# Designs tried in a protein design run: peptides against a protein of PDB entry 4Z5W. Part 48

Target 1, 305 residues: chain A of PDB entry 4Z5W
Amino acid sequence: IPDVFLELNKLWYFSAQSNLFNGEMPRSLSNSRSISLLSLRNNTLSGQIYLNCSAMTNLTSLDLASNSFSGSIPSNLPNCLRLKTINFAKIKFIAQIPESFKNFQSLTSLSFSNSSIQNISSALEILQHCQNLKTLVLTLNFQKEELPSVPSLQFKNLKVLIIASCQLRGTVPQWLSNSPSLQLLDLSWNQLSGTIPPWLGSLNSLFYLDLSNNTFIGEIPHSLTSLQSLVSKENAVEEPSPDFPFFKKKNTNAGGLQYNQPSSFPPMIDLSYNSLNGSIWPEFGDLRQLHVLNLKNNNLSGNIP

## One batch from the design tools (peptide; aimed at target 1 R41)

Design b2_p21_1 (made by RFdiffusion4)
Pose (drawn by RFdiffusion4):
Parts: C-alpha cells; structure tokens; sequence
Structure b2_p21_1 (pose): chain A 291 residues (1-233, 242-249, 256-305), chain P 21 residues (1-21)
C-alpha cells in the first residue's frame, strides 16, 4: 500500500480488505489525521503493528484482522481516543493483552479471535475496566487455561461475550452475573464442568446461549424456562463455525446445551418460551418424558 | 483525485480469484 496518505488529507474512509496486499502499513497511514474507518483485513500485511495515536485523532474503527502481522499488541492504542471498534482476529500475537487496555475507555467492541492470546486470567482482569465495552470475542485463544472464577470481575455494560473453542477448564463463573444486560453468551467448545448456574435465567436481555460441547453435569436449571427475552418480545460482523451474521440480533434466539452430561427431565415450563427459535439438547443424559 | 483513481486501480489489480470470507 503506497505511502501517499499525507497527501490524501481528507480521506476518512479506507477499505482495502480481501486483496493480496503485503508488506507493512505505510507510516503515513499510521499518521493520518483524517482517517476514521480503516479496514485492511484479509491481506498478507506484516510487521509490528504501529499506530500513532497522537496523530490519528479521527480513528474510529480498525480492522486489521486475518493478516500476517507479528510482534506485540500495540500498547499505545488506548490513546486513540475515538477508537471504538478493533477487529484483531487471526493475527498471531503469541502475547498477552497489555495492561494499558484497562484505560481504553472509547472501546465498545473488541475481537482477539484466534489470535494466540495467552493468560485469560490477566486479559479479563484488564478488560473489565473498559466501561463502554459491549462486545468481546476471545474465541480460539487461551488454550487449555482455566476460566477464572475470581469474583472481583465485572463487565457491566457487556452485551456480547464469546469465548469459544479455547478448551477452558473451570465452571461458568458467577461474576458473569455482573453483566445484567448480556444478550449473547457463547462458552461452547470448552472443557467447562460443574452444573449450569440457575442465575443465567435471571438475565432479562439474553436471547442466545451456547453452552454446547462442554463437560457440564447436573440438571437443566428451571430458571431457563423463565428467560424474559425468550418469553416475550454499527459494523463488525460475526461468523459461525463460515456463515456471516452482521450483528448480534442476526442470531435467532437459541438455547444450545448439546454435547454435555446433563441429566433430569425437560421442564414443561419451556412452553412458556414463545420467542425461542432453536432448542438443542442433543447428546446429553436427559431422561423422563417429553412435555 | 488522481491519487484516489490510482488507489482504486491498485486495489482492483490485487483482487484474488476467490476472496476469503
């Protein structure tokens, strides 16, 4: 990509995604005062990611995903004070999230999917301090690590939480109850154990729950039949393992408890869930009748 | 802007036969 971005001082939108571009991002792009939307995803771009945050005061959305970059996660990113969305998926950082991210108050959406992020314990202790974070995708990282149960964790405004296919040990942590506005929760494809916490049914905005492919035991909590959003009625897309979904509401309401060790019966009160589109209880130890 | 035309042409030349998702 040519180094001409000092000359293009009115450029607020640049999208070069899904091409064959390689090499580093030109430094002038890293210094662009006018750039707002930048999408370079799905190229062969490489090197240490450098962004001058004193210079890029208009940067609001950054998508460098699925590229050949290496090095660390840039620690100066919180200083890009208008940056609201970062898609860093499929960049092999082989690194932890910098502590400075606790100060990233403009951040509303973050994806480190399949990015070789280590230490979920430290990553979550840091990111809980980003007060405007509404969506977090940590899928395919933290391999075989433990999902922290530390009760001090609070993600207050969190709407979307996805940490799948990490083979995480531990239980569904209770601190998730500190995210009362949670819409979409995906903990699937992990090693999670214990029972399914009844407090999940207390999440009034939750419409999509994927607990599939874990080691969960015990009963289906009765509170799931009283889930409010299941009983009654921006750009950074998601892929389901790939089928594209543009926003969290593009997912039909779902309960997927499949591929666990759950026991007991199916509650008749599930009939109260009139807005439920998908109920997947396959590959469990469930017994009794079908209500 | 001539520079914008050149960038558009460069982007078109670097398109893969099958774009990734």
Amino acid sequence: IPDVFLELNKLWYFSAQSNLFNGEMPRSLSNSRSISLLSLRNNTLSGQIYLNCSAMTNLTSLDLASNSFSGSIPSNLPNCLRLKTINFAKIKFIAQIPESFKNFQSLTSLSFSNSSIQNISSALEILQHCQNLKTLVLTLNFQKEELPSVPSLQFKNLKVLIIASCQLRGTVPQWLSNSPSLQLLDLSWNQLSGTIPPWLGSLNSLFYLDLSNNTFIGEIPHSLTSLQSLVSKPDFPFFKKGLQYNQPSSFPPMIDLSYNSLNGSIWPEFGDLRQLHVLNLKNNNLSGNIP
Amino acid sequence: SPLLEQLNQLINQNKPSVPPS

Design b2_p21_1_s1 (made by RFdiffusion4, then SolubleMPNN; from b2_p21_1, 7 letters changed)
Fold by OpenDDE base, seed 1:
Structure b2_p21_1_s1 (fold): chain B 305 residues (1-305), chain A 21 residues (1-21)
Amino acid sequence: as target 1 above (305 residues)
Amino acid sequence: SPLLEELKKLIESHKPSVPPL
């Protein structure tokens, strides 16, 4: 990418996604006062991620995902006072979340999916201080760590939590009961054990639950049959509004019918591939908004309602 | 939303087709 962004003093949006760009991020781009939306996703960019937050006063969204960046996670990002959204998916940091992220009050959405992040306890202890954090994606990190169950952890505004495919040990953490706005929970493809806690059914906004491919035991908690978002339409679950301005990639080449419907997550309960026992509750029939109920590969018995 | 589409693609791409043995 050429180092010409000093001349582009009115550039509000820059997207160079899905090209063959290599080398470092241009220094002029890291100092742009005008850019609000920056996406360099899916390139071969390398070197250390550096952003001059004192210069980049308009930066609201940063997508650097699927690049060959190296080194540390930029600890100065909390100084980007308007930065809401960060996508660092598929960047191999081999690092912990910086302690400076405790001060990241502008942060609404964060993804480190498949970024070789370590120490889930420290990561959650840091990120709980992000009072505006609504979306957190930590999938494919923390390999074989223990999911912390510390009751003092609080994500008050959390709408989306995805921590899948980490081989995490432990139980469903009680601190999630402190997230009453939670709409989507994915803890699938871990080594989580114990029972599914009844308090999950008290999460009145929860419309998508994936606990599949774990080692859960005991009965399905009857309280899941009373999930208010799945009983009534009136709880129009505000689709977790991506504070991410994800630009629709117009796939130009597939001449197939553009079903322009944003593929919303279907209302879903997936408890498949566990060791759950007991009956399927007849009251699952009350979940009139539920599109997918997946209970396969368990030890369930009795009648199918 | 475009985030939900991306999160869907992420979830779909990160679910192994077969349980790890």
Scores: peptide ipSAE 0.221, ipTM 0.793, DockQ to the pose 0.029
OpenDDE base, seeds 2, 3, 4, 5: peptide ipSAE 0.034, 0.111, 0.031, 0.037; ipTM 0.728, 0.776, 0.707, 0.739

Design b2_p21_1_s3 (made by RFdiffusion4, then SolubleMPNN; from b2_p21_1, 8 letters changed)
Fold by OpenDDE base, seed 1:
Structure b2_p21_1_s3 (fold): chain B 305 residues (1-305), chain A 21 residues (1-21)
Amino acid sequence: as target 1 above (305 residues)
Amino acid sequence: SPLLEELEKLIASHKPEVPPL
């Protein structure tokens, strides 16, 4: 990418995603005062990620996912006072989340999926201080670590939590009961054990639950048949406030596989590939908004209601 | 919702392809 962004003093949106760009981020781009939305996703960009947050005062969204960046996670990102959204998926950091992220009050959405992040206990302890954090994706990290069940952990505004495919040990953590706005929970493809906790059915906004491919035992909690978001439409998930700049993709022409259907996450309960026993509750019939109920590959018995 | 679409794009980019058994 050429180092010409000093001349582009009115550039609000820069997207160069899904190209063959190599080398480092241009220094002029890392110092842009005008850019609000930066996407360089799916390139071969390399080197250390550096952003001059004192210059980049308009930066609201950063997507650097699927690049060959190396080195440390930029500890100065909390100084980008308007930065809401970060996508660092598929960047191999081999690092812990910086302690400075405790101060990241502008942060609303964070992804480190498949980024070689280590120490889940430190990561969650840091990120709980992000009071505006609504979406957290940590999939394909923390390999074979233990999911912390520290009751003091609090994610008050969390709507989406995805920590799939980590081979995590432990149980469903009780600190999630402190997240009453939770809409989507994916803990699939781990080594989580114990019983599914009854308090999970008290999450009145929860419409998507994936606990598949774990080692859960015991009965399905009857409280899952009373998930209010799946019983009635009136508890329709308040669309997360329009504070996310809606990127209308304008240009249709690049013949890449249009995964264009927003395959709207169907209202779902997936408990498949566990060691659950007991009956299927007839009261699952009350979940009139449920599109997918997957209970396959368990030890369930009795009548199908 | 467009955030659900961004979330779907995030999750779809992040759900591992089931490693072939």
Scores: peptide ipSAE 0.032, ipTM 0.685, DockQ to the pose 0.033
OpenDDE base, seeds 2, 3, 4, 5: peptide ipSAE 0.028, 0.028, 0.024, 0.018; ipTM 0.631, 0.685, 0.643, 0.598

Design b2_p21_1_s4 (made by RFdiffusion4, then SolubleMPNN; from b2_p21_1, 9 letters changed)
Fold by OpenDDE base, seed 3:
Structure b2_p21_1_s4 (fold): chain B 305 residues (1-305), chain A 21 residues (1-21)
Amino acid sequence: as target 1 above (305 residues)
Amino acid sequence: SPLLEELKKLYESHKPAVPPL
């Protein structure tokens, strides 16, 4: 990418995703005062990620996912006072979350999916201080670590938590009961054990639950049949505000490209591939908003209701 | 939600196709 962004003092949005760009980020781009949305996703960009947060005062969204960046996670990102959304998926950092992220009050959405992040305990201890954090994706990290169950962890504003495919040990952590706004929980493809906790049914906004491919035992908590978001429509799951500024460029071109309905996560309970026993509760029939109930590959018995 | 679509793209691109044996 050429180093020509110095004179682009009105550049609000730069998207150069899904190209063949290589080398480092242009220094003029890392110093852009005007840019709000930066996407360089799916390129071959390399070197260390550096952003001059003192210059980049308008930066609100950063997508650098699926690049060949190396080195440390930029510890200065909390100084980007308007930076809400970060996608660092598929960047192989081999690092821990920086301690400076405790101060990341502008942060609303973070993805490190498949980024070779280490130390889940430190990551969660740091990120709990991000009071505006609504979306956290940590899938394919923390390989074979223990999911911390420390009751002091608090994600009060968390709406989406995805920590799949980590081979995590431990249990469903009690600290998630302190996240009453939780809409989506995915802990699938781990080595989580114990029973599924009844307090999951108290998460009135929870419409998507994936606990599949774990080692859970015992009965399905009857409280899951009372998930209010799945019983009634009136608990309008506030669609997580598109705080991702997906500028739908209204292509005014009248050609009926059916934008395939953005394949929303269907209202789902997936408990498949566990060691759950007992009966299927008939009261799953009360979950009128449920689209997918997956209970396969368990030790369930009795009648199908 | 566009967030859910990007999360789905992220998620689908990382969800193992094969159950762990």
Scores: peptide ipSAE 0.088, ipTM 0.748, DockQ to the pose 0.030
OpenDDE base, seeds 1, 2, 4, 5: peptide ipSAE 0.062, 0.031, 0.025, 0.029; ipTM 0.725, 0.688, 0.671, 0.660

Design b2_p21_2 (made by RFdiffusion4)
Pose (drawn by RFdiffusion4):
Structure b2_p21_2 (pose): chain A 291 residues (1-233, 242-249, 256-305), chain P 21 residues (1-21)
Amino acid sequence: IPDVFLELNKLWYFSAQSNLFNGEMPRSLSNSRSISLLSLRNNTLSGQIYLNCSAMTNLTSLDLASNSFSGSIPSNLPNCLRLKTINFAKIKFIAQIPESFKNFQSLTSLSFSNSSIQNISSALEILQHCQNLKTLVLTLNFQKEELPSVPSLQFKNLKVLIIASCQLRGTVPQWLSNSPSLQLLDLSWNQLSGTIPPWLGSLNSLFYLDLSNNTFIGEIPHSLTSLQSLVSKPDFPFFKKGLQYNQPSSFPPMIDLSYNSLNGSIWPEFGDLRQLHVLNLKNNNLSGNIP
Amino acid sequence: STEVEEFFLEQDDTEWSEWNS
C-alpha cells in the first residue's frame, strides 16, 4: 500500500480488505489525522503493527484481521481515544494482552479470535476495566488453560461474550452474573465441567446460549425455562463454524446444551419459551418423557 | 477480491478444524 496518506488529508474511510497486499502498513497511514474507518483485513500484510495514536485522533474502527502481522499487540492503542472497535482476529501474536488495555475506555468491541493469546487469567483481569466493552471475542486462544473463577471479575456492560474452542478447564464462573445485560454467550468447544449454574436463567436479555461440546454434568437448571428474552419479545460481523452474521441479533434465539453429560428430564416449563427458535439437547444422558 | 475472501474463509475453516482435532 503506497505511502501517500499524508497527501490524502481528507480521507476518513479506507477499505482495502480481501486483496493480495503485502508488506507493512505505510507509516503515513499510521500517522493519518483524518482516517476514521480502516479495514485492511484478509491480506498478507506483515511486521509489527504500528499506530501513532497522538496522530490518528479520528480513528474509530480498525480491522487488521486475518493478516501476516507479528510482534506484540501495540500497547499504545488505548491512546487512540476515538477507537471503538478492533478486529485483531487471525493475527498470530503469541502474546498476552498488554496491561494498558485496562485504560482503553473508548473500546466497545474487541476480537482476538484465533490470535494466539495466552493467559486468559491476566487477559480478563485487564479487560474487565474497559467500562464500555459490549462485545468480546476470545475464540481459539488460551489453549487448555483454566477459565478463571476469581470472583473479582466484573464485565458490567457486556452484551456479547465468546470464548469458544479454547479447550478451557474449569466451570462456568459465577462472576459472569456480573454481566446482567448479556445477550449472547458462547463457551462451546471447551473442557468445562461442573453443573450448569441456575443463575443463567436470571439473565433477562440473554437470547443465545451455546454451552455445547463441554464436559458438563448434572441437571438442566429449571431457570432456563423462565429466561425472559426467550419467553417474551455498528459493523464487525461474526462467523459461525463459515456463515456470516452481521450483528448479535442476526443469531436466532437458541439453547445449545449438546455434547455434554447432562442428566434428568426435559422440563415441561420449556413450553413457556415462546421466542425460542433453536433447542439442541443432542448427545446427553437425558432421561424421562418428552413433555 | 471475492476469490481472495473465499480463500481466507476456507483457510479459517481448515484452521478451526485442525485446532479441534

Design b2_p21_2_s1 (made by RFdiffusion4, then SolubleMPNN; from b2_p21_2, 14 letters changed)
Fold by OpenDDE base, seed 5:
Structure b2_p21_2_s1 (fold): chain B 305 residues (1-305), chain A 21 residues (1-21)
Amino acid sequence: as target 1 above (305 residues)
Amino acid sequence: SAEQEKKALEKEEEEFEKHLS
């Protein structure tokens, strides 16, 4: 990318995704006062990610996903006081989330999907301080770590949580009950165990639940038949979607179902590929908004209602 | 190749944008 952004002093949107750009980010781009939205997704950009946050005062969205950047996660990003959306998916950092992200009050949407992020405990402890955080995607990180169950963790405004394909151990963490606005939960393709907790059915905005491909046991919580978002239409809160797509991989090697918006996800309960037992509750018939009920590959018995 | 992986990603992105329109 040429170093010409000093001349482009009125440029507010720069979209250059899915091109063959290589080398480093131009210094003039990293110092742009005018740019609000920057997307360089799906290129071959390299070097250290550096943004002069004192200069980039209009930056609101940053998409650098699927590039060959190296080094640390930029610890100064919280100084970009208007930066809301960050997509760092498929950048191989081999790092922990910087402690400076505790101060990232502008942050609303964050993806580190498949970015070789380490230490999920530290990551969640840091990110809980982001009071405006609504969307968090941490898929394909934290390999074989334990999902922390620390009740003090609080994501009050969290609406989308995706932590799939991490081989995470532990249980469904009780701290998620502190997220009453949660709309989408994907914890699929982990090694989570125990029972599915009944308090999940109290998440009145939860319309998409994926707990598939885990080691859950026991009965399906009857409280899931009372998910208000799936009973009635009235609770479809149209929320501003992040500027980055969501990916749901049905298989580790298959192309993911991409989803651009949380609203584009079908209303779904996927509990497939577990060790759940007992019956299918007839009261699943009350979930008039449910599009997908996937209970395959369990130990369920009795009559199909 | 990195270019093939990129084209596969571009195609996955395009197929997705077409499903939301």
Scores: peptide ipSAE 0.016, ipTM 0.597, DockQ to the pose 0.074
OpenDDE base, seeds 1, 2, 3, 4: peptide ipSAE 0.021, 0.019, 0.025, 0.014; ipTM 0.639, 0.613, 0.636, 0.580; seeds 1, 2, 3 fail the geometry check

Design b2_p21_2_s2 (made by RFdiffusion4, then SolubleMPNN; from b2_p21_2, 17 letters changed)
Fold by OpenDDE base, seed 3:
Structure b2_p21_2_s2 (fold): chain B 305 residues (1-305), chain A 21 residues (1-21)
Amino acid sequence: as target 1 above (305 residues)
Amino acid sequence: SKKQLEKKLKEEEEEFEKHLE
């Protein structure tokens, strides 16, 4: 990418996604005062990510996903006082989340999906201080770590949590009960164990639950039949979508389902590929908004209601 | 076996990156 952005003093939106751009980010781009939305996703950009947050005072969205960037996560990003959305998916950092992210009050949506992030305990301890954090995607990181269950963790405004395919150990963490606005939870493809906790049914906004491909045991909590978002059409206020799409790959040879918004996910309970026992509750019939109930490959018995 | 199928499906899903792109 040429170093010409100094002359582009009115440039508000720059999208150069899905090209063959190589080399480093232009220094003039990293110093742009006008840019609000920057997307360079799906290129071959390399080197260290550097943004001059003191210059980039209008930056609100940053998508650098699917690039060949290296080094540490930029610790100065919290100084970008208007930066709300960050997509760093598929950037191989081999790093921990910077401690400076405790101060990232503008942050609303963060993805590190498949970014070689390490230390989930530190990551969650840091990110809980982001009071405006609504969407957090940490899929394909933290390989074989333990999902922290520390009750002091608080994500009060969290709506979307996706931590799939990490081989995480532990249980469904009690601290998620402190997230009453949680709409989407994906903890699939881990090594999570224990029982599914009944308090999940108290998350009145939870319309999408994926606990599939874990090692859960015991009965399905009856409280899941009382998930208010699945019983009634609550007018979920359409929050503006994160500026980055959600991808859920299906095990079908067809390309992953692109979901541009959390609201575009089908209302779902997926508990498949566990070791759950007992009966299917007849009261799942009360979940009038439920589109997908997946209970396959468990140890369930009795009658199908 | 169930475990081999689960492992193969997991390896396929690890290749089939669930991303926000």
Scores: peptide ipSAE 0.033, ipTM 0.650, DockQ to the pose 0.049
OpenDDE base, seeds 1, 2, 4, 5: peptide ipSAE 0.020, 0.016, 0.020, 0.017; ipTM 0.607, 0.559, 0.621, 0.565

Design b2_p21_2_s4 (made by RFdiffusion4, then SolubleMPNN; from b2_p21_2, 15 letters changed)
Fold by OpenDDE base, seed 3:
Structure b2_p21_2_s4 (fold): chain B 305 residues (1-305), chain A 21 residues (1-21)
Amino acid sequence: as target 1 above (305 residues)
Amino acid sequence: SEEQYKKKLEEEEKEFEEHLA
């Protein structure tokens, strides 16, 4: 990418996604005072990610996903006082989340999916201080680590938590009960064990639950039949606040149900590929908003209601 | 299969990438 952004003093949105850009980010781009939205996803950009947050005072969204960046996660990102959304998916950092992220109060959405992030305990301990954090994606990281169960962890405003395919050990963490606004939970494709906790049914906004491909045992908690978001329409997923830049999907003809937004995910309970036993509760019939109930490949018995 | 799951994750990651942009 050419170093010409100094002259582009009115540039608010720069999208150069899905190109063949290589090399480092231009210094003029990293110092842009005008840019609010920066997307460079799906390129071959390399080197260390550097942003001059003191210059980039309008930066609100950063998408650098699917690039060949290396080195540490930029510890100065919390100094970008308006930065709400960060996508660093598929960047091979081989790093821990910086301690500075404790101060990242502007942060609302963060993805490190498949970013070679290490130390889930430190990551969660840091990110719990991000009071405005609503969406957290940590899929394909933390390989074979233990999911922290420390009850002191608090994600009060968390709406979406996705930590799939980490081979995580442990249990469904009790600290998630401190997230009453949780709408989507995916902990699939781990090595989580124990029973599915009954308090999951108290998450009144939870409409999507994926616990599939784990080692859960015991009965399905009856409280899951009382998930309020799945019983009545009135608990409609609050549309993600208008502060989320709803980039209108360009009508790209890709015929896949692209669930680009948490609200586009089908109401689902997936408990498949576990070691659950007992009966299927007839009261699953009360979940009038449920689209998908997947209980396959368990040790369930009795009558199908 | 694990490969099908990786493909699904790659799609979900793209969807998330599109949401953040």
Scores: peptide ipSAE 0.024, ipTM 0.659, DockQ to the pose 0.061
OpenDDE base, seeds 1, 2, 4, 5: peptide ipSAE 0.023, 0.023, 0.023, 0.020; ipTM 0.655, 0.654, 0.672, 0.625; seed 2 fails the geometry check

Design b2_p21_3 (made by RFdiffusion4)
Pose (drawn by RFdiffusion4):
Structure b2_p21_3 (pose): chain A 291 residues (1-233, 242-249, 256-305), chain P 21 residues (1-21)
Amino acid sequence: IPDVFLELNKLWYFSAQSNLFNGEMPRSLSNSRSISLLSLRNNTLSGQIYLNCSAMTNLTSLDLASNSFSGSIPSNLPNCLRLKTINFAKIKFIAQIPESFKNFQSLTSLSFSNSSIQNISSALEILQHCQNLKTLVLTLNFQKEELPSVPSLQFKNLKVLIIASCQLRGTVPQWLSNSPSLQLLDLSWNQLSGTIPPWLGSLNSLFYLDLSNNTFIGEIPHSLTSLQSLVSKPDFPFFKKGLQYNQPSSFPPMIDLSYNSLNGSIWPEFGDLRQLHVLNLKNNNLSGNIP
Amino acid sequence: SPEKISIPPTLPDEETGPLLF
């Protein structure tokens, strides 16, 4: 990508995604005062990611995903004070999230999917301090680590939480109850154990729950039949494993408890869930009748 | 100076972002 971005001082939108571009991002792009939306994803771009946050005061959305970058996660990123969305997926950082990210107050959406992020314990202790974070994707990282149960964790405005295919040990942590506005929860494809917490039925905005492919035991909590959003009625897309979904509401309402060790019966009160599109209880130890 | 530049993609855009299971 040519180094001509000092000359293009009115450029507020640049998208070069899904091409064959390689090499580093030109330094002038890293200094662009006008750039707002930048999408370079799905190229062969490489090197240490450098962004001058004193210079890029209009940067609002950054998508460098699926590229050949290496090095660390830039620690100066919280200083890009208008930056609201970062898609860093499929960049092999082989690193932890910098502590400075606790100060990233403009951040509303973050994806480190399949990015070789280590230490989910430190990553979550940091990111809980980003007060405007509404969506977080940590899928395919933290391999075989433990999902922290530390009760001090609070993600208050969190709408979308996805940490799948990390083979995470531990239980569904209670501190998730500190995210009362949670819409979409995906903990699938992990090693999670214990029982399914009844408090999940207390989440009034939750419409999509993927607990599939875990080691969960015990009963289906009765509170799931009283889930409010299941009873009654921005750019950074998601892929389901790939089928594209543009926003969280593109996902039809779902309960997927499949591929666990759940026991007991199916509650008749599930009939109260009139807005439920998908109910997947396959590959469990469930017994009794079908209501 | 242009205010927007979009380069046509030559590659597919599959699983190049946040991924769910």

Design b2_p21_3_s1 (made by RFdiffusion4, then SolubleMPNN; from b2_p21_3, 9 letters changed)
Fold by OpenDDE base, seed 1:
Structure b2_p21_3_s1 (fold): chain B 305 residues (1-305), chain A 21 residues (1-21)
Amino acid sequence: as target 1 above (305 residues)
Amino acid sequence: SPTEIVIPPTRPDIETGAIMT
């Protein structure tokens, strides 16, 4: 990419997604005063990620996902006072979340999917201080760590939480009950154990729940049959989505389905591939907005309603 | 007026916000 962005004093949107750009990000781009939305996703860019936040006063969205960047996560990003959305998926940092992210008040959406992030306890302790954080994606990190259950953790404005495919140990953490605006929860493909907690059915905005491929035991909580978002359409809050797309893989060998917004996901409860027992509640029939109920590969018994 | 520069994709986009099922 040429180093010409100093002359482009009116440039507010720059997208070079899914090209063959290599080398480092131009210094003039890292110092752009005019850019609001920057996407360099899916290239072969390299070097250290550096942004001059004192210069980049209009930066609101940053997508650098799927590049060959190296080094640490930029600790100065909280100084970008308008920066809301960050996509750092598929960048191999081999790092922890910087302590400076405690001060990241502009942050609304963050993805580190498959970015070799370590120390989930530190990550969640830091990110809970981001008061405007609505979307958090941490898929394919923290391999074989323990999911912290510290009751003091609070994500008050969290709407989308995805921590899938981490082989995480532990139980469904009680601190998630402090996120009353939660719409989408994916904890699939972990090693989570214990029972599914009844308080999940009190999350009135929860329309997508994936707890599949874990080691959960006991009965399905009856409270899941009363999820208000799945009973009636009236509670579907359309909110500003992240500027980065979501992808759902149906099969390991197939291309994933792209969803531009979390609201585009079909309403779903997936509890498949666990050790759940007891009956299927007939009151799942009251969930008129539910598109997918997946309970396969459990120890369930009795009649199918 | 503000300027927009969009370089069109030359290859398929990749799964960066992945839900693994």
Scores: peptide ipSAE 0.396, ipTM 0.906, DockQ to the pose 0.680
OpenDDE base, seeds 2, 3, 4, 5: peptide ipSAE 0.387, 0.394, 0.032, 0.378; ipTM 0.900, 0.900, 0.596, 0.897; seed 4 fails the geometry check

